Peptides against a protein of PDB entry 3S8F. Designs and how they scored, part 285

Target 1, 157 residues: chain A of PDB entry 3S8F
Amino acid sequence: VLTLFVAVPSLMTAFTVAASLEFAGRLRGGRGLFGWIRALPWDNPAFVAPVLGLLGFIPGGAGGIVNASFTLDYVVHNTAWVPGHFHLQVASLVTLTAMGSLYWLLPNLTGKPISDAQRRLGLAVVWLWFLGMMIMAVGLHWAGLLNVPRRAYIAQV
Target 2, 166 residues: chain B of PDB entry 3S8F
Amino acid sequence: DEHKAHKAILAYEKGWLAFSLAMLFVFIALIAYTLATHTAGVIPAGKLERVDPTTVRQEGPWADPAQAVVQTGPNQYTVYVLAFAFGYQPNPIEVPQGAEIVFKITSPDVIHGFHVEGTNINVEVLPGEVSTVRYTFKRPGEYRIICNQYCGLGHQNMFGTIVVKE

## One batch from the design tools (peptide; made by RFdiffusion4, then SolubleMPNN)

Design b2_p27_1_s4 (from b2_p27_1, 18 letters changed)
Fold by OpenDDE base, seed 5:
Structure b2_p27_1_s4 (fold): chain B 157 residues (1-157), chain C 166 residues (1-166), chain A 27 residues (1-27)
Amino acid sequence: as target 1 above (157 residues)
Amino acid sequence: as target 2 above (166 residues)
Amino acid sequence: RELALAAYEASVALYLRAFDFVAQAFA
């Protein structure tokens, strides 16, 4: 009940953010159904990080609904599926948002902009982090569906 | 200018909210699909049964491991299993191949897991409650029981064995 | 698949060892 209760407002919030991004992209010259995406500031790690976090959160959120389903939870409960879900939610959205926040916060606190090298490094970091998280999450979800147990260092499969 | 932008934002928000609502139904459909395709053979939960965890070791069907496996029919058995810190009782659990096994699992101490490798048996075991799982082993051999719920310092070493005899 | 699972198991084992080490400090 609680999970489903928070799922609806979370979805609404997520898509509201998406709406804002679409508007921003269109203001930046993006046109068409997807052209606004390309127009977003993908050269800024402060932007890229939380967006990637949100992208990871989408399947994680869907998984949350699965986990909240009595019948479906029977399949995935206490399997590697659950850590996979956690890593999408925490290690993806929360962590990447925090990382992105640093790329905004530190320049503002110091009054000094980040160098181009730092910017490029930041982009590399957040993209690699996202990639790693996706690989891990997919692997954990896959393992979970194969009935690999959670909180166990061994598996038969 | 700001007002125009605000109105535009609202229009996009309305569109995305509508999309959000549509996606909600998509997720429901996805859940239904997943249920239909991945829950085949799910063991239904038994009736809620309660026991006193403080006395379950001393009296009742869980008290004697030698009496834990009870034949209830020509090809039916009930196995009374204790999950405790840190192991399972009886261990090993010996059952015949092809028989319908009803596991009655409880705990005398803390919450444990009962995950049988090679099967779809995966339940939490709560002190004071009896978990009932029905399963038929089609293949003989050894099946490992894994605790998949953290139960203390020895959790990672908490294993049991089900031996299915031909 | 097998290699990936093996790596996963190894990582979990390492994690658990580390956990036990820390837990011993509180035992």
Scores: peptide ipSAE 0.000, ipTM 0.692, DockQ to the pose 0.017
Fold by OpenDDE base, seed 2:
Structure b2_p27_1_s4 (fold): chain B 157 residues (1-157), chain C 166 residues (1-166), chain A 27 residues (1-27)
Amino acid sequence: as target 1 above (157 residues)
Amino acid sequence: as target 2 above (166 residues)
Amino acid sequence: RELALAAYEASVALYLRAFDFVAQAFA
């Protein structure tokens, strides 16, 4: 009940953030239905990290609804599906947001911008993190649907 | 102009809120579809039953593993299973093929899992609570019981076996 | 099914390898 209730405001919040991004992109010269996305500062790891986190949160949030559904939870409960869900929610959204926040916070606190090398390295880190997390999450969810148990090192599937 | 910017933001928010609502309905539809097409094999939950975990090993239907399998009717059995640190009792569990088996599972110590590989039997076992699962084994052979709830240092080695006889 | 299992195992292996690498770096 609580999860389903929270799902609605969470979606609203997420899409409000998306609305802000669209506005920002259009202010930066983006036009058309999707042109504003390209206009966003994809060269800044402080931006890219939390956005990638949000992207990972989408399937994770959908999975949350599944996990909270009585009948569907019967299928996924205590399977590899569950850690897959958590890795999307925590290791993607929360972690990437924290990483992005760090890229914003440190330059602000020190008064010194990050070097170009640090920027490029940061971009590589967050993209590779996201890619690895997506691979792991997809694998875990898929395995979970195939009844691979959670918290077990062996399984017959 | 700050006012113009505010108005523009509101317009985008309205659009995205509409999209949000649409996605919500998509998710609901997906859930409905899943329920309609994939619920045929769901094992119904039994009634909530309580038991004293401190005495379950000494008294009652779980106390003697030799008497754990009880025939309750023609081709119907109840199996009283203990999940404990670190194993299952009885082990092996012997049941006939094609019989309707009601598993009554509880724990004398901590929370365990009861996951029977090759089946959709997958429940948590709580001390003080009896988990009830109904299942009919259509194929003879050995089915491994695995604990999928961390229960201590020996969790990874906590296995049981169900032997289905022809 | 095999692909799913392969993806799962590969992801776990990579994670563990990375973890060990980091752990060794701080040892």
Scores: peptide ipSAE 0.017, ipTM 0.699, DockQ to the pose 0.023; fails the geometry check
Fold by OpenDDE base, seed 3:
Structure b2_p27_1_s4 (fold): chain B 157 residues (1-157), chain C 166 residues (1-166), chain A 27 residues (1-27)
Amino acid sequence: as target 1 above (157 residues)
Amino acid sequence: as target 2 above (166 residues)
Amino acid sequence: RELALAAYEASVALYLRAFDFVAQAFA
């Protein structure tokens, strides 16, 4: 139980980010329990990318708690479950945050704003990446629960 | 104005922190529920045993693969398995159906995995330590052993076989 | 489907063989 308290700072950090998003959305005119979400700048890939990363990080974080549990880790350790967890954490949150940062950084470094076409393309890339990552992650976690081994090119299942 | 903004931010932070704490308890409850209802079973392991990886090939119960399978009772066997770069010894491992098998697994070189498909046997094998796994094969046939811990260039090709005879 | 699976298996086999070759060189 004490080991699981390691998750507390991580959860606090994650939900503090969520608090910032809610505040920003409400400042942009969003009202109600969910209206602030719609008010966020979903037309900006620099914003959408890291937010989608955060969404992927939610199940990944839950999985982190599972992986940190001694008894549950016995079930999932060195199975496809573990790569599934990593893809949610690294290939979703970290990668999408990097993508989002790029969409902000390049225009600022070059002094040239991105065109509307580039913006739309960026949105498409980010959403498609997220969708593909979620499909793959679900598959890996599912396979892991079926005892498909990690670091093996074949499986009986 | 600054005070109002600060107060608003603080309110949202407090709300989300409370939510995070609530979710922590939910996760703990879910873990507890999963453990209570999970029926995959845990393979009993022995106490921590140590072995010298530098001599394990020359002397002791792992030295001769022909003597690796030891009958310890009428329906009980101990199998001394070496996981090495890149394979398992003995290979195949032949055991009878329905017998209680105690696998004593160690490594003379690096860390390996011992994952038996179709079973819940899945352990890491550390040089200098003996991994103990107890299992009873109910179905005859061949069971593939897979190394699921990276151990070098030949890792992906490191396989073994357990043959369960009627 | 069968052809695709066969191609996949062949690819895996080739990959493993190549790795074995390299592994032997460093043994």
Scores: peptide ipSAE 0.005, ipTM 0.725, DockQ to the pose 0.012
Fold by OpenDDE base, seed 4:
Structure b2_p27_1_s4 (fold): chain B 157 residues (1-157), chain C 166 residues (1-166), chain A 27 residues (1-27)
Amino acid sequence: as target 1 above (157 residues)
Amino acid sequence: as target 2 above (166 residues)
Amino acid sequence: RELALAAYEASVALYLRAFDFVAQAFA
């Protein structure tokens, strides 16, 4: 039960980041309830990557509550559900953030902006990564609910 | 400029924080609902029981695989299972169909898993601790036990069998 | 499909055998 209290600061942090995004979008001319989202720099892989990571982190965070729940963990523990959670939290958020950071860092270190082709390629990479991770994560969670074990090469299902 | 930006950010933070708190409440409510309505699939945890992993092979109820299945009452059995590197004992575990089985599982060496396919039995097995799981097999046949916790070089080959007899 | 499954199973078996062999050799 005490572990569930970690959800409080986590949610606060998540929505603080969301607040920053809204502020940024509105500074860029976005108006209305959702117009600020469209105003964000979706043409920049350095932005898109970590944002997609955040999107993956949402269901992962919800899963974290499940995994941390003493009773609910009986259902999901050491099943494919757990790797599904990890891939959302680490392989999506952390990895995509690293990718995004690289798209920002390299141009700054070299002093040369990325070409338009590189930008488009970067966008393709991060979107495809996100899509693949979502498919895999959903599959792993689903398999986990079907009692497919983790750390095993065989399963009855 | 920074002050203005700070004020603006603060306003958005307040809104999103309120939303965050609302969502937190929703999640708690959903968990509560799940616990209240979906308890049938949850295996009740037994009380904490300790055992000495250094002697569990030599003495006690886990020492003799031939004596591992103990009838404790009409249609009730306790099965003392060892998960070790790399297998289970007894193997196979033979139990009657329809009987209430209490598995008491421990390890003499390292942490293992005890996952029974076709069932909701899935527990970690810690040296020095006894895992207790209650289950009734409704269908006869063979149920494979899988180690789902990495335990060493032979982990991938660590399997057991439960034979449910009519 | 059957061939694919058979190939998969064979590959898994080979993997496990190879792993055990290496483990025994260097243990």
Scores: peptide ipSAE 0.000, ipTM 0.718, DockQ to the pose 0.012

Design b2_p27_2_s1 (from b2_p27_2, 13 letters changed)
Fold by OpenDDE base, seed 2:
Structure b2_p27_2_s1 (fold): chain B 157 residues (1-157), chain C 166 residues (1-166), chain A 27 residues (1-27)
Amino acid sequence: as target 1 above (157 residues)
Amino acid sequence: as target 2 above (166 residues)
Amino acid sequence: FPLGTLAFMLALMATILEEFALVYSKL
């Protein structure tokens, strides 16, 4: 019950963030239904990292609702589903946001911009991290739905 | 113009809210599907029952593994199971095929899991509480019970067996 | 915006209530 109620403010926040991104994209010259997305600064790891984190947080948030559901929790409880959910929430959103924050913070603290090489490396790291996390998360959720147990090294699926 | 920006943001938020609402219906449909297809075999049953974990091994229905399986009616049984560090009692649990089995599981020590492979039986077992699960085994054979809640150094080896007889 | 939010909240509440009804019907 509590989780479902907190989901409402969380979704509102997410919508506000999305709206802000759309607005920013349009200010940058993006037009149309999806053109604003392309106009966002995808060349900046400080931007890309937290955005990818947010994208990972969407299915994670949905999973949170599932986990808080009495009926669905019966299916997913103590299965590989749960680690999958946590990795989306922590290792995607939190971690990628931290990475993005670092890419913003260090240049501001030192007064030195990141080099082009550092920028490109940062983008590669963030995208590879996201990709790996999505693969792992999908696998864990799938395994969970197949009743693979959590905290067990052996399972009969 | 902050006002114009605010108005535009609100318009975008409306769109995203609509999307969210649509996704909510998708989730509801998923819930319905899951209920229809994945929960048919196990019926969550029973009221919250509490027991004293310090005495559950010495007295009461969990005390004697030889008396753990109780016939409560025609083709109906109650099985009193202890999950402990590190195993299950009784072990094996012997039940008839096609019988309605009510498992009443508790723990004398720490939190354990009770996950029966090949079934939808999957509950946590808390000291001081009785977990109740109703299930009917349609197929004879051996079903392994595994602990899916970390309970100590021997957690990985904590197994039990349910033997379903023809 | 407020109407959309309200609608979503109501839908969520309905879902919660439905879930409770389903659970309690089986207990």
Scores: peptide ipSAE 0.006, ipTM 0.681, DockQ to the pose 0.070
Fold by OpenDDE base, seed 4:
Structure b2_p27_2_s1 (fold): chain B 157 residues (1-157), chain C 166 residues (1-166), chain A 27 residues (1-27)
Amino acid sequence: as target 1 above (157 residues)
Amino acid sequence: as target 2 above (166 residues)
Amino acid sequence: FPLGTLAFMLALMATILEEFALVYSKL
């Protein structure tokens, strides 16, 4: 139960990040309720990657609250649900953020800007990664709810 | 206009904080509700039973697999199960259909899992602790026990069977 | 501003509750 108190800072962080994105988008000329989204630099893999990670973190973070619940954890613990949660938190958020960081860091460290081809490839990579991860995560969560055990090669469902 | 935007952000931040706190209490209340209403079959942590894993094989209710199934009342049984590297005892576990079964599960060695397919029985088994699960098998047949906690080189082969007889 | 953020946050909270309800239904 005490773990749930961590949800407050997390939710506040979500607000701050979202607000920052909206502010940035509006500064870039975006208008309206959602026009600011289109104004964000979606042509930059260094931006796209961590944002996609954040999007994946939403259902993953929700799962964190579930996993921290004593009674609900009984349902999902050591089932495929848990790997699903991890793939959203680590393999999506953390990994995509790391990818995005590299797309920014390497050009700066080397002094060589990425080519247009590299940029396009980077965009393809992060979007495909995100898509694949979402498919996997949804599948794992679904399997977990069907009582597919974790760390087992067989399941009776 | 930037100043106005900042003020708006701060105002919404305060509102969001309040909302988040409110939701926190909702979540806590929901968890409390589920804990209060859905404890059947699962013993709360407050009733944690402990055993000595170093002697559990030699003495006590887990020592003799032949005596592992104990009738405690009409249509009520307690089954003392050991999860060990790499299997379960007794194996098979034979119980009657329709009886209320209390599983008392512990480990003499490392942490194991006790996941019974076709049921909601899914607990970790820790050396020194007794996991208690209550379940009634409504259907006769064989139910496979799967270890879903990595316990060593033989983990993938660690299975047991519960035989529910008519 | 920041109405988009507000909408997003509400959707986020709805998602949390939805997952909670989903798992609860299996209890």
Scores: peptide ipSAE 0.589, ipTM 0.874, DockQ to the pose 0.755
Fold by OpenDDE base, seed 3:
Structure b2_p27_2_s1 (fold): chain B 157 residues (1-157), chain C 166 residues (1-166), chain A 27 residues (1-27)
Amino acid sequence: as target 1 above (157 residues)
Amino acid sequence: as target 2 above (166 residues)
Amino acid sequence: FPLGTLAFMLALMATILEEFALVYSKL
């Protein structure tokens, strides 16, 4: 039960990030309920990467609450569900944030801006990474719900 | 301008915080509900039995694999299972179809997993603790036991079998 | 008024509850 208290700061962080993005989009000229999303700098891999990480973190974070639930954890514990969960957390959010940081850091460290070709390649890498992670995560969660065990090379479903 | 933005966010943040706290209580209530309604298969930690892992192989109900399956009623059995590096005993575990089986599982060495394919039986087995799981096999056949907790170099080959007889 | 954020957060909460219900259905 005490573990669930960590959900409160996490939800507050989600609110803060979402609100920050909405304000940023509106400041960039976006209007309406969803127009602010379109106004965000989707042409910058340094922006796109961490945002995609955040999107991947949503189902992963939901899974965290499930994993912290005693009775529900019995269903998913030590199944493929667990790797699916932390790949969304670590390999999506953390990794994509690191990738995004690199797209900002490298030009600043070298003093050389990235070319348009490099920018486009960066966008492709980030989107493909996100897509791959989502496919893998959905598959792992699905397998977990089918009681595929973790840390086993065989499964009968 | 920044101050105005901060004031606007602050009001909504307070509302969201209140909502988040309310949802926390909802989640706690849901967990309590699931725990209260789904305790038939797994014994809660509050009823945890203890054993001495250093003597469990020499004396007690786990000492003789030939006596591991104990009939406790007309259609009820208790099976005393040891998970060890690297296997299970008894192996195979033979039980009748349709009987209520109470598995009492412990370990003499390290932490293992007890995952029975085709069932909802999935527990960690800790030395010094007895994991109790209740299950009724409706279909005859062989059910594979898989260790899903890393337990050493032979972990990947640690399997057992439950044979359900008609 | 951050209506977009509000909508997003409600969707987030719905997602959490849906995932909870999904796993619960396997008990």
Scores: peptide ipSAE 0.587, ipTM 0.869, DockQ to the pose 0.699
Fold by OpenDDE base, seed 5:
Structure b2_p27_2_s1 (fold): chain B 157 residues (1-157), chain C 166 residues (1-166), chain A 27 residues (1-27)
Amino acid sequence: as target 1 above (157 residues)
Amino acid sequence: as target 2 above (166 residues)
Amino acid sequence: FPLGTLAFMLALMATILEEFALVYSKL
């Protein structure tokens, strides 16, 4: 019940963020159904990181609703599914948002802009992190659906 | 143009709010449906039996591993299983192929997991509560029981075996 | 505008339902 109540504000937040991004993209010259996406500042790790985090949060959030279902939770509870869910929520959204925040905060805190090399390195770090997290999360969810247990070093299947 | 866009956002936001609320009820209904239709194999917490964890080892159906497997009818058995630090009792659990098995699982000490590999049996075992799981083994062989809930220093080595005989 | 957002939200909702159905199929 609590999870489902939290789901509504989360969905509203998703709408607000998406709408803001579309609005910003269109202001930046993006046109068409998805052209506004291309117009967003993908060259800025402070932008890319939290956006990738949000993308990872979508399947993770969906999993939250699944985990809140009594009978469905029976399938996935204490399996590799759960760590997969955690890593999407914490190690993807929260961590990437934190990383993105650093790329904004440090320049402002020091009063010095990041160099182009630092920017490119930041983009590489964020994208590689996201890729690694997605690979791991997909693997963990897959393993969970195959009934691989959590907190076990071995599995029969 | 900016104001026009904002007005559009507000209009769609109201629609999305209504849709989200509607979907909330759909999800609640789906959860209720799955609970109602898939309760036969796993007993919900509200129907759990109670037992005294301090005496479960000394008296009652869990006290003697040799009497843990009870035939309750033609091709029907009840197995009284203890999950404890750090193992399962009885071990191995021997049951016939094709029989309907009702596992009655409890713990004398701390919370454990009862995950039978190769099956959909996956429950947490709480001291003072009896977990009930119904399952029919269609294939003979050995099925490993895994503790998937941290229960102490020996957690990683806590295994059991179910032997299904032809 | 905001057609892109609308499409995204519908896709998001579809993802939730798909994941629900996926796990349900394992029961």
Scores: peptide ipSAE 0.601, ipTM 0.868, DockQ to the pose 0.738

